# Peptides against a protein of PDB entry 4Z63, part 250

Target 1, 334 residues: chain A of PDB entry 4Z63
Amino acid sequence: LCLGMNDLTGNIPEDLFHLKRLNLLGIQENRLSGSLSREIRNLSSLVRLDVSWNLFSGEIPDVFDELPQLKFFLGQTNGFIGGIPKSLANSPSLNLLNLRNNSLSGRLMLNCTAMIALNSLDLGTNRFNGRLPENLPDCKRLKNVNLARNTFHGQVPESFKNFESLSYFSLSNSSLANISSALGILQHCKNLTTLVLTLNFHGEALPDDSSLHFEKLKVLVVANCRLTGSMPRWLSSSNELQLLDLSWNRLTGAIPSWIGDFKALFYLDLSNNSFTGEIPKSLTKLESLTSRNISVNEPSPDFPFFMKRNESARALQYNQIFGFPPTIELGHNN

## One batch from the design tools (peptide; made by RFdiffusion4, then SolubleMPNN)

Design b2_p25_3_s1 (from b2_p25_3, 13 letters changed)
Fold by OpenDDE base, seed 4:
Structure b2_p25_3_s1 (fold): chain B 334 residues (1-334), chain A 25 residues (1-25)
Amino acid sequence: as target 1 above (334 residues)
Amino acid sequence: SAARKELLAKREEELLLNPTNVIYR
């Protein structure tokens, strides 16, 4: 049953929950309000639940133990409060959980040993507090993780060295500290291709440790951290780099010539730093900017990127990194 | 109601004004 993208108001009719054979319920992009009914438990055949972009409030009902086939739960852009219900945090069937842009709070707790199918987690823009959950690496299929814009304090857990499934990771604007530790841990994530750390580590030094290595790194975004230091030499070994944003930091020194050796680099933002010297001639030889035919068919992360031209501007949502125009931004380095 | 549309619009706007994965351009 797909009722998305309408002007539906009020509550879900109770009789809808009598549809025991229903595999898909999509009611997204409506004006549905009130609490999400506990009677969802009666939808025992449910595989996909999309309640996103509504006015739902209250706690998410703890009924997911009665939904053994549920693979997809999309609840982004609602008014949900409280925590992740225990049955949801223990769901063995769930592949994707999207609860971005809610008012969920408390300590983030997931039973990753039970969540054997979880591959995508978007909990960005909530009110989760405390530390990052140390057991996230126990979610052995978890590839995409957005935890951005929560109030996580402290450092990236040491356990994340074992996060082999991790490919796309965003922790932007989550009050994280110790970038050196974070990078030192996350370099062990052998499948990590996308790393977003914007608006953390305020005023720290970007480590120039030659022992750091991100073999499969394609996207690195560490903007607006007030980071000090220079362009890190360890980044030159990330031969698959496609997007680099280090804008709005306090980085100094020259832009190194090796920045032009990245064959796949199509987006470079080093703006609003304190770089000096000449623009490397190698930047004029970037194949990605000269050749029209770089079909980089890489799957985009399940979490969107947002481009803001200024603080007051509405962000442009990009579902695909390749939706970014080829860009070299070196402005405002005086 | 107009108020509900405004709340949704505000939430969308808040999302777009305060996105999770920001690239500044």
Scores: peptide ipSAE 0.243, ipTM 0.828, DockQ to the pose 0.591
Fold by OpenDDE base, seed 2:
Structure b2_p25_3_s1 (fold): chain B 334 residues (1-334), chain A 25 residues (1-25)
Amino acid sequence: as target 1 above (334 residues)
Amino acid sequence: SAARKELLAKREEELLLNPTNVIYR
């Protein structure tokens, strides 16, 4: 049953919960309000639940133990409060959980040993506090993780060295500290292609340790951290780099010539730093900027990116990194 | 109610004004 993109108001009709054979309930992009009914438990055949973009409030009901076939739960852009229900945090069937842009709070706790099918987790823009959950690497299929815009004080857990399934990771604006430790840990994530760390590590030094290596890194975004130091030499070994944003830092020194050696680099933002010297001539030879053949078919994160032209502008949502226009931004390096 | 529409609008606006994973141009 798909009733999305309407002006539906009130609650879900109770009679809908008698549909025991219902595999898909999509009621997204409505004006549905109140609590999400516990009677969802009666939808025992449910595979996909999309309640996103509504006015739901209260706690998410703890009924997911009665939904053994549920693979997709989409609840983004609601007013949900409390934590992740225990039955949801223990769901062996769940493949995708999206609860972005809610008011969820407390410590983030997932039973990753039980969540054997979890592939995508989007909990961005919530009120989670405490530390990053050390057991996230136990979610052996977890590929996409957005934890951005929460209050995860402290450092990236050492256990994340074992996060082999991790491919797309955003921790932007999450009150993280110790960039040297974070990069030193995350370099061990062999499948990591996208790393977003914007608005963390305030005023720290960007490590220039040649021992750091990100073999499969395609997207690195570490903007607005007020980072000190220079262009990190370790980054020169990330031959697959497609997007680099180090804007709005306090980086100094010259832009190195090796930045033009990235054959796939189509987006470079080094703006609003303190770089000096000449623009490397190698940047004018970037094949990705001269050739129209950007492969649009590369895997992208499940979480969106947002582009802002200025701090006051409304962000443009980009669901794919390849939606970004080819860019070299070196402005405001005074 | 007008208040709930305003809350959604504020959340969307807050999301668009302070999104996660921002690339500033």
Scores: peptide ipSAE 0.313, ipTM 0.857, DockQ to the pose 0.507; fails the geometry check
Fold by OpenDDE base, seed 1:
Structure b2_p25_3_s1 (fold): chain B 334 residues (1-334), chain A 25 residues (1-25)
Amino acid sequence: as target 1 above (334 residues)
Amino acid sequence: SAARKELLAKREEELLLNPTNVIYR
C-alpha cells in the first residue's frame, strides 16, 4: 500500500493495521500526525515501512520484535522523541534504518551482534548524546553510516579500526575531538570511500603523517574545522580521490602540485584558508575537468550532501556526489 | 497541530540552514 506524496492528515486508520499480508506500507510525504501506532505490530508481513516526511511525534513504538520480515524502516523528517526502541535495536531483519531529522535523544545503543543484516544507518540531525557506540563495527554488514549533527563527545572509538564494512561515513558537526586519532583509526577501514568530518576538531592541527593511508578514499570533506597545518602529504596516496573539501580552515603553505595528479578529482574546495604561493599548473590538467566522461554510475552514500553558497544561505540538497558541478574553488586565500 | 507543523517547518529550515554534510561555497 503506497499512499505517499499526498495531503493526508490525522492518524493512520486503525483498520489499516488489520492488513496482515501487507509487505509495504508507504505513507511518506503527508501531514500525518500523532504517535506512530503500536498496532503496526499487527503487520507481521511488513518488509518496508516508510513514514518519512510527516508530523509524527512521540516515541517510536517498541513492536519490531513482531515484525520479523522488516528490512526497511524510513522515518526521517518527523518529530520522534526518545531512543531507538529495544526491539528495533535488536532487529535481525533490518537492512536500512533512516531516522534522520528527528528529536531522538539519549545514548545511541544498537545491538550490532543481533543486527546482522543492517547495511545502512542514518541517524543524522538528532539529539543523541554521549560517546559514539564502540560496538558499531560489530554490525558486520554496515556500509553507510550517518551520525552527523548529534552531540557525540570525545574521540572516534579505537574499535573502529575493525570497521571493515564501513564505506560511507559522516560524523559532521558532532563535537568530535582529536583528528589525529580519528584519521589514525579510520585509515584501517579498508572499504572507506566517503569520509565527512566537517565542523569537528575545532582549531586542531591537520596531521601531516606520511604513515596515514586511505587507499579507497574518493570523498573527503573536512570543512569548517579551523584546522591548522598544511595540505597533508598522506592524501597524495589516495589515487581515487574525486571530491576534496578542506574549506573554511586555517591551512597554510603552498597548494602542492600533486593535487593535480588525481585523475578522478572533479570537485576541489580549498577556499577560505591561508594558502600561499602559486596555483599549481597541474590543476589545469585535471582529466575529470577536461574529459566529459565522469562516471556518473559510481556508488554514492545513502545520506544526502548539502551545498551552501554562504553561511547564511539555505542549503541545496544533493542526493548524489556527482550532482555537484565540476569545481575548483581556491577563493579567499592569501 | 499548527504548533507541530510550525515546529517541523522550523526544523526543516534549521536543517537547510545547518545541514549535515555541508559543502560550503
Scores: peptide ipSAE 0.232, ipTM 0.833, DockQ to the pose 0.476
Fold by OpenDDE base, seed 5:
Structure b2_p25_3_s1 (fold): chain B 334 residues (1-334), chain A 25 residues (1-25)
Amino acid sequence: as target 1 above (334 residues)
Amino acid sequence: SAARKELLAKREEELLLNPTNVIYR
């Protein structure tokens, strides 16, 4: 049953929960309000539940133990409060959980040993606090993780060295500290292609450790951290780099010539730093800027990116990295 | 209610003003 993109108001009719053979419930992009009914437990055949972009409030009901076929739960852009329900945090069937842009709070707790099918987790823009959950690497299929814009104080857990399934990771604006430790841990994530760390590590030094290596890194965004140091030499070994944003830092020294050796680099922002010297001539030879035919049909993160012209401007949402225009920004380095 | 619509609009506005994965241009 798909009723999305309407002007539906009020609560879900209770009689809808008698549909025991219902596999798909999509009621997204409406004006539905109140609590999400506990009677969703009666939908024992449910595979997909989409309640996103509504006015739902209260706690998410703890009934997911009665939904053994549920693979997709989309609840982004609602008013949900409380934590992740215990039955949801233990779901063995769940592949995707999206609860971005809610008011969820407390410590983030997931039973990753039970969540054997979890592939995508989006909990960005919530009120989670405390530390990052150390057991996330136990979610053996977890590929996409957005935890951005929460209050995860402290450091990236040491256990994330074992996060072999991790491919797309955002921790933007989450009050993280110790960039050297974070990069030293995350380099062990052999499948990591996208890393977003913007608005963390305020005033720290960007490590220039030649022992750091990110083999499959395609997207690195570490903007607006007030980072000191220079362009890190370890980044030159990330031959698959497509997007680099180090803007709004305090980086110094020359822009190195190896920045033009990245064959797939189509977006470079080094603006609003303190770089000196000449613009590398190798940047004029970037294949991505000369060849229109880079149809990079590569997998993108499930979380959106946002482009802002300034801190006070409204962002433009991009659901795909390839939606960005080819760009070289080197402005404001005086 | 008008108040709930306003709350959603404020949340959408807050998301667009303070997004998670920001690229500054």
Scores: peptide ipSAE 0.310, ipTM 0.784, DockQ to the pose 0.504

Design b2_p25_3_s2 (from b2_p25_3, 16 letters changed)
Fold by OpenDDE base, seed 2:
Structure b2_p25_3_s2 (fold): chain B 334 residues (1-334), chain A 25 residues (1-25)
Amino acid sequence: as target 1 above (334 residues)
Amino acid sequence: SAARKALLEKREQELLENPTNVIFR
């Protein structure tokens, strides 16, 4: 049953919960309000539940133990409060959980040993506090993780060295500290292709440790951290780099010539730093900027990116990194 | 209610004004 993108108001009719054979319930992009009914437990055949972009409030009901086939739960852009229900945090069937842009709070707790099918987790823009959950690497299929815009004080857990399934990771604006430790840990994530760390590590030094290596890194975004230091030499070994944003830092020194050696680099933002010297001539030879053949078919994060032209501008949502225009931004380096 | 619509609009605006995974130009 798909009733999305309407002006439906009120609650879900109770009779809908009698549909025991219902596999898909999509009621997204409506004006549905109140609590999400506990009677969803009666939808025992449910595979996909999309309640996103509504006015739901209260706690998410703890009924997911009665939904053994549920693979997809989409609840983004609601008013949900409380934590992740225990039954949801223990769901062995769940592949995708999206609860972005809610008011969920407390410590983030997931039973990753039980969540054997979890592939994508989006909990961005919530009110989670405390530390990053050390057991996230125990979610053995977890590939996409957005935890951005929460209040995860402290450092990236050492256990994340073992996060082999991790491919796309955003921790932007999450009150993280110790960038040296974070990069030192995350370099061990063998499948990590996208790393977003914007608005963390305020005023720290960007490590220039040649021992750091991100073999499969395609997207690195570490903007607005007020980072000091220079262009990190370790980054030169990330031969697959496609997007680099180090804007709005306090980076100094010259832009190194090796930045032009990235054959796949189509988006470079080093703006609003304190770089000096000449623009490397190698940047004018970037094949990705001269050739129209950007491969649009590469895997992208499940979480969106947002581009702002200025601090006051409305963000443009980009669901795919390849939606970004080819860009070299070196402005405002004074 | 007008208040609930305003809350959703506010949340949408807050999301667009302070999104996660921001690339600043």
Scores: peptide ipSAE 0.271, ipTM 0.771, DockQ to the pose 0.525
Fold by OpenDDE base, seed 5:
Parts: sequence; structure tokens; C-alpha cells
Structure b2_p25_3_s2 (fold): chain B 334 residues (1-334), chain A 25 residues (1-25)
Amino acid sequence: as target 1 above (334 residues)
Amino acid sequence: SAARKALLEKREQELLENPTNVIFR
């Protein structure tokens, strides 16, 4: 049953929860309000539940133990409060959980040993507090993780050295500290292709440790951290780099010539730093800027990116990295 | 209620004004 993109108001009729053979319920992009009914437990055949972009409030009901076939739960852009229900945090069937842009709070707790099918987790823009959950690497299929814009104080857990399934990771604006430790841990994530760390590590030094290596890194965004130091030499070994944003830091020294050796680099922002010297001539030889035909049909993160022209401007949402225009920004240096 | 709609619209606007995965130009 797909009723999305309408002007439906009020609560879900209770009789809808008598549909025991219902596999797909999509009621997204409406004006549905109130609490999400506990009677969703009666939808025992449910595979996909999409309640996103509504006016739902209250706690998410703890009834997911009665939904053994549920693979997809989309609840982004609502008014949900409380934590992740215990039955949801223990779901063995769930592949995707999206609860971005809610008012969920408390400590983030997931039973990753039970969540054997979890592939995508988007909990960005909530009110989770405390530390990052150390057991996330126990979610053996977890590939996409957005935890941005929460209040996860402290450091990236040491256990994330074992996060082999991790491919796309955003921790933007989450009050994280110790960038050297974070990069030292996350380099062990062999499948990591996208890393977003913007608005963390306030005033720290960007490590220039030649022992750091990100083999499959395609997207690195570490903007607006007030980071000190220079362009890190370890980044030159990330031969698959496509997007680099280090803007709005306090980086100094020359832009190194190896920045032009990245064959797939189509977006570079080094603006609003303190770089000196000449623009590397190698940047004029970037294949991505000369050949229009780089159809990069590569997997993208499930979480959106946002482009802002300035701090006061409204952001433009990009659901795919490849939607960015080819860009070199070197402005506002010195 | 109109108030709840306004609250969600405000939250969406706040998200677009202060996004998580920001590329600053």
C-alpha cells in the first residue's frame, strides 16, 4: 500500500493494521500526526515501513519483535522522541534503518550481534548523547553509517579498527576530539571509501604521519575544523581520491604537486586556509577536468550531502556525490 | 495542528541552514 506524497492528515486508521498480509506500507510525505500506533505489530508480513516526512511524535513503539520480516524502516523527518526501541535494536531482519532528522535522545544502543542483516544506519540530526557505541563493528554487514549532528563526545572507539564492513561514514558536527586517533583507527577500515568529519576536532593539528594509509578512500571531507598543519603526505597514497574538501581550516605551507596526480579527482576545495606559494601546474592536467566521460557509476553513500555558498545561505541537497560540478576552489588563501 | 506543521517546516529549514554533511563554497 503506497499512499505517499499526499495531503493526508490525522492518525493512521486502526483498521489498516488488520492487513496481516501487507508487505509494503508507504505513507511518507504526508501530514500524519500523533504517535505511531503500537498496532503496527499486527502487520506480521511487513517488509517495508516508510513513515518519513510526516508529523509523527512520541516514542517509537517497542513492537519490532512481532515484525520478523521487516527489512526497511524509514522514519526520517518526524518528531520522534526517546531512544531506539529494544526490539528494533535487536532486529535480525532489518537491513536499513533511517531515523534522520528526529528528536531521538539518550545513549545510542544497538545489539549488533543480533542485527545480523543491518547494512545502512542513518541517525543523523538527532539528540543522541554520550559516546559512540563501541560495538558497532559487531554489525558485520553495516556498510553505511550516518551519525552526524549528534553530541557524541570524546574519541572514535578503538574497536572501530575492526569495522571491516564500513564503507560510508559521517560523523560531521558530533563534538569529536583527537583527529590523530580518529584517522589512526579509521585507516584500518579496509572498505572505507567516504569519510566526513566536518565541524569536529576544533583547532587540532592535522596529522602528517606517513604511516597513515587509506587505500580505498574516494571522498574525504574535513572542513571547518580550524585544523593546523600542512597538506598531509599520507593522503598522496589514496590514488582513488575523487572529492577532497579541507576548506575553512588553518592549513599552511605549499599545495603539493601530487594533488594533480589524482586521476579521478573532480572536486577539490582548499579555500579559506593559509596556503602559500604557487598553484601546482599538475592541477591543469587533471584528467577529470579534461575528459567529460568519467561516468563514475560508483556506489554512493545513502546519506545526503549539502552545499552552502556561505554560512548564512540555504544549503542545496545532493543525494549523490556525482551531482557536484567539477570544481577547484583555492580562494581566500594567505 | 498548524503549530506542528510549522515546527517541522522550521526543523527542515534549520537542517538546510545548518546541514550535517556540509560542503562549504
Scores: peptide ipSAE 0.186, ipTM 0.813, DockQ to the pose 0.504
Fold by OpenDDE base, seed 1:
Structure b2_p25_3_s2 (fold): chain B 334 residues (1-334), chain A 25 residues (1-25)
Amino acid sequence: as target 1 above (334 residues)
Amino acid sequence: SAARKALLEKREQELLENPTNVIFR
């Protein structure tokens, strides 16, 4: 049953929960309000639940133990409060959980040893607090993780050295500290292709440790951290780099010539730093900017990116990294 | 209803003003 993208109001009719054979319930992009009914438990055949972009409020009901076939739960852009229900945090069937842009709070706890099928987690823009959950690497299929815009204090857990499934990771604007430790840990994530760390590590030094290596890194976004230092030499070994944003930092020195050696680099933002010297001639030879054949078919993060033209501007949503125009931004340097 | 609509609009606005994965130009 798909009733999405309408102007439906009120609560879900209770009689809908008598549909015991229902595999898909999509009621997204409506004006549905109130609490999400506990009677969802009656939908024992449910594989996909999409309640996103509504006016739902209250706590998410703890009924997911009665939904043994549920693979997809989309609840982004609602008014949900409380934590992740215990039954949801222990769901062995769940592949994707999207609860972005809610008011969920407390310590983030997932039973990753039980969540054997979880491959995508989006909890961005919530009110989770405390530390990052150390057991996330125990979610052995977890590939996409957005935890951005929460209040996670402290450092990236050491356990994330073992996060082999991790491919796309955003921790932007989450009050993280110790960028050296974070990068030192995350370099061990062998499948990591996208790393977003914007609005963290305020005033720290960007490490220039030649021992750091991100072999499969395609997207690195570490903007608006007030980071000091220079362009990190370790980044030159990330030969698959497609997007680099280090804007709005306090980086100094010259832009190195190796920045033009990235064959796939189509988006470069080094603006609003303190870089000096000449623009590397190698930037004029970037194949991605000269050749029309950017392979648009590469895997992208499940979480959206947002572009702001300025700090006060409304963000434009980009669902795919390749939706960004080919860009070299070097403005507002010395 | 009006309060909930206002809350959603506020959340949408907050999302657009303070998105999770921002690229600043």
Scores: peptide ipSAE 0.290, ipTM 0.770, DockQ to the pose 0.501
Fold by OpenDDE base, seed 4:
Structure b2_p25_3_s2 (fold): chain B 334 residues (1-334), chain A 25 residues (1-25)
Amino acid sequence: as target 1 above (334 residues)
Amino acid sequence: SAARKALLEKREQELLENPTNVIFR
């Protein structure tokens, strides 16, 4: 049943929950309000539930133990409060959980040993507090993780060294500290291709440790952290780099010539730093900017990126990294 | 309710004004 993208108001009719053979319920992008009914438990054949972009409020019902086939739960952009229900946090069938842009609170707790199928988690823009859950690496299939814009104080857990499934990770604007530790840990994530750490690590030094290595890193965004230091030498070994944003920091020194050696680099923002010296001539030879055939077919994060021109401007949403225009931004240095 | 609509609109606006995964230009 697909009723998305309408002007439906009120509550879900109770009779809808009598549809025991229903595999897909999509009611997204409406004006549905009230609590999400516990009677969802009656939809025992449900594989996909999309209630996103509505006016739902209250706690998410703890009925997911009665939904053994549920693979996809999309509840982003609602008014949900409370925590993740225990049954949801223990769902062995769930592949994707998207609860971005709600009012969920408390400590983030997932039983990753039970959530054996979880591959995508988006909990960005909530009110989760405390520390990052140390057991996230136990979610052995978890590839995409957005935890941005929560209040996770402290450091990236040491356990994330074992986060082998992690490919796309956003922790932007989550009050994180110790960038050196974070990078030192996350370099062990062998499948990590996208790392977003914007609006963290306030005033820290960007480490220039030559021992750091991100083999598969394609996207690095560490903007607006007021980071000190220089262009990190370890980054030169990330040969697959496609997007680099280090804007709005306090980085100094020269832009190194190796920045132009990235064959796939199509987006570079080093603006609003304190870089000095000459613009490397190698930047004029970036193959991605000279060749028309950017291979658009690379996997992107499930979470969107947002471009904001100024603090007062509405952000532009980009669902794909390749949606960004090819860019070299070096403005506002010194 | 009008209040809930306003809340959603506010959330959408807040999301667009203060998005996650921001690239600043």
Scores: peptide ipSAE 0.279, ipTM 0.770, DockQ to the pose 0.511

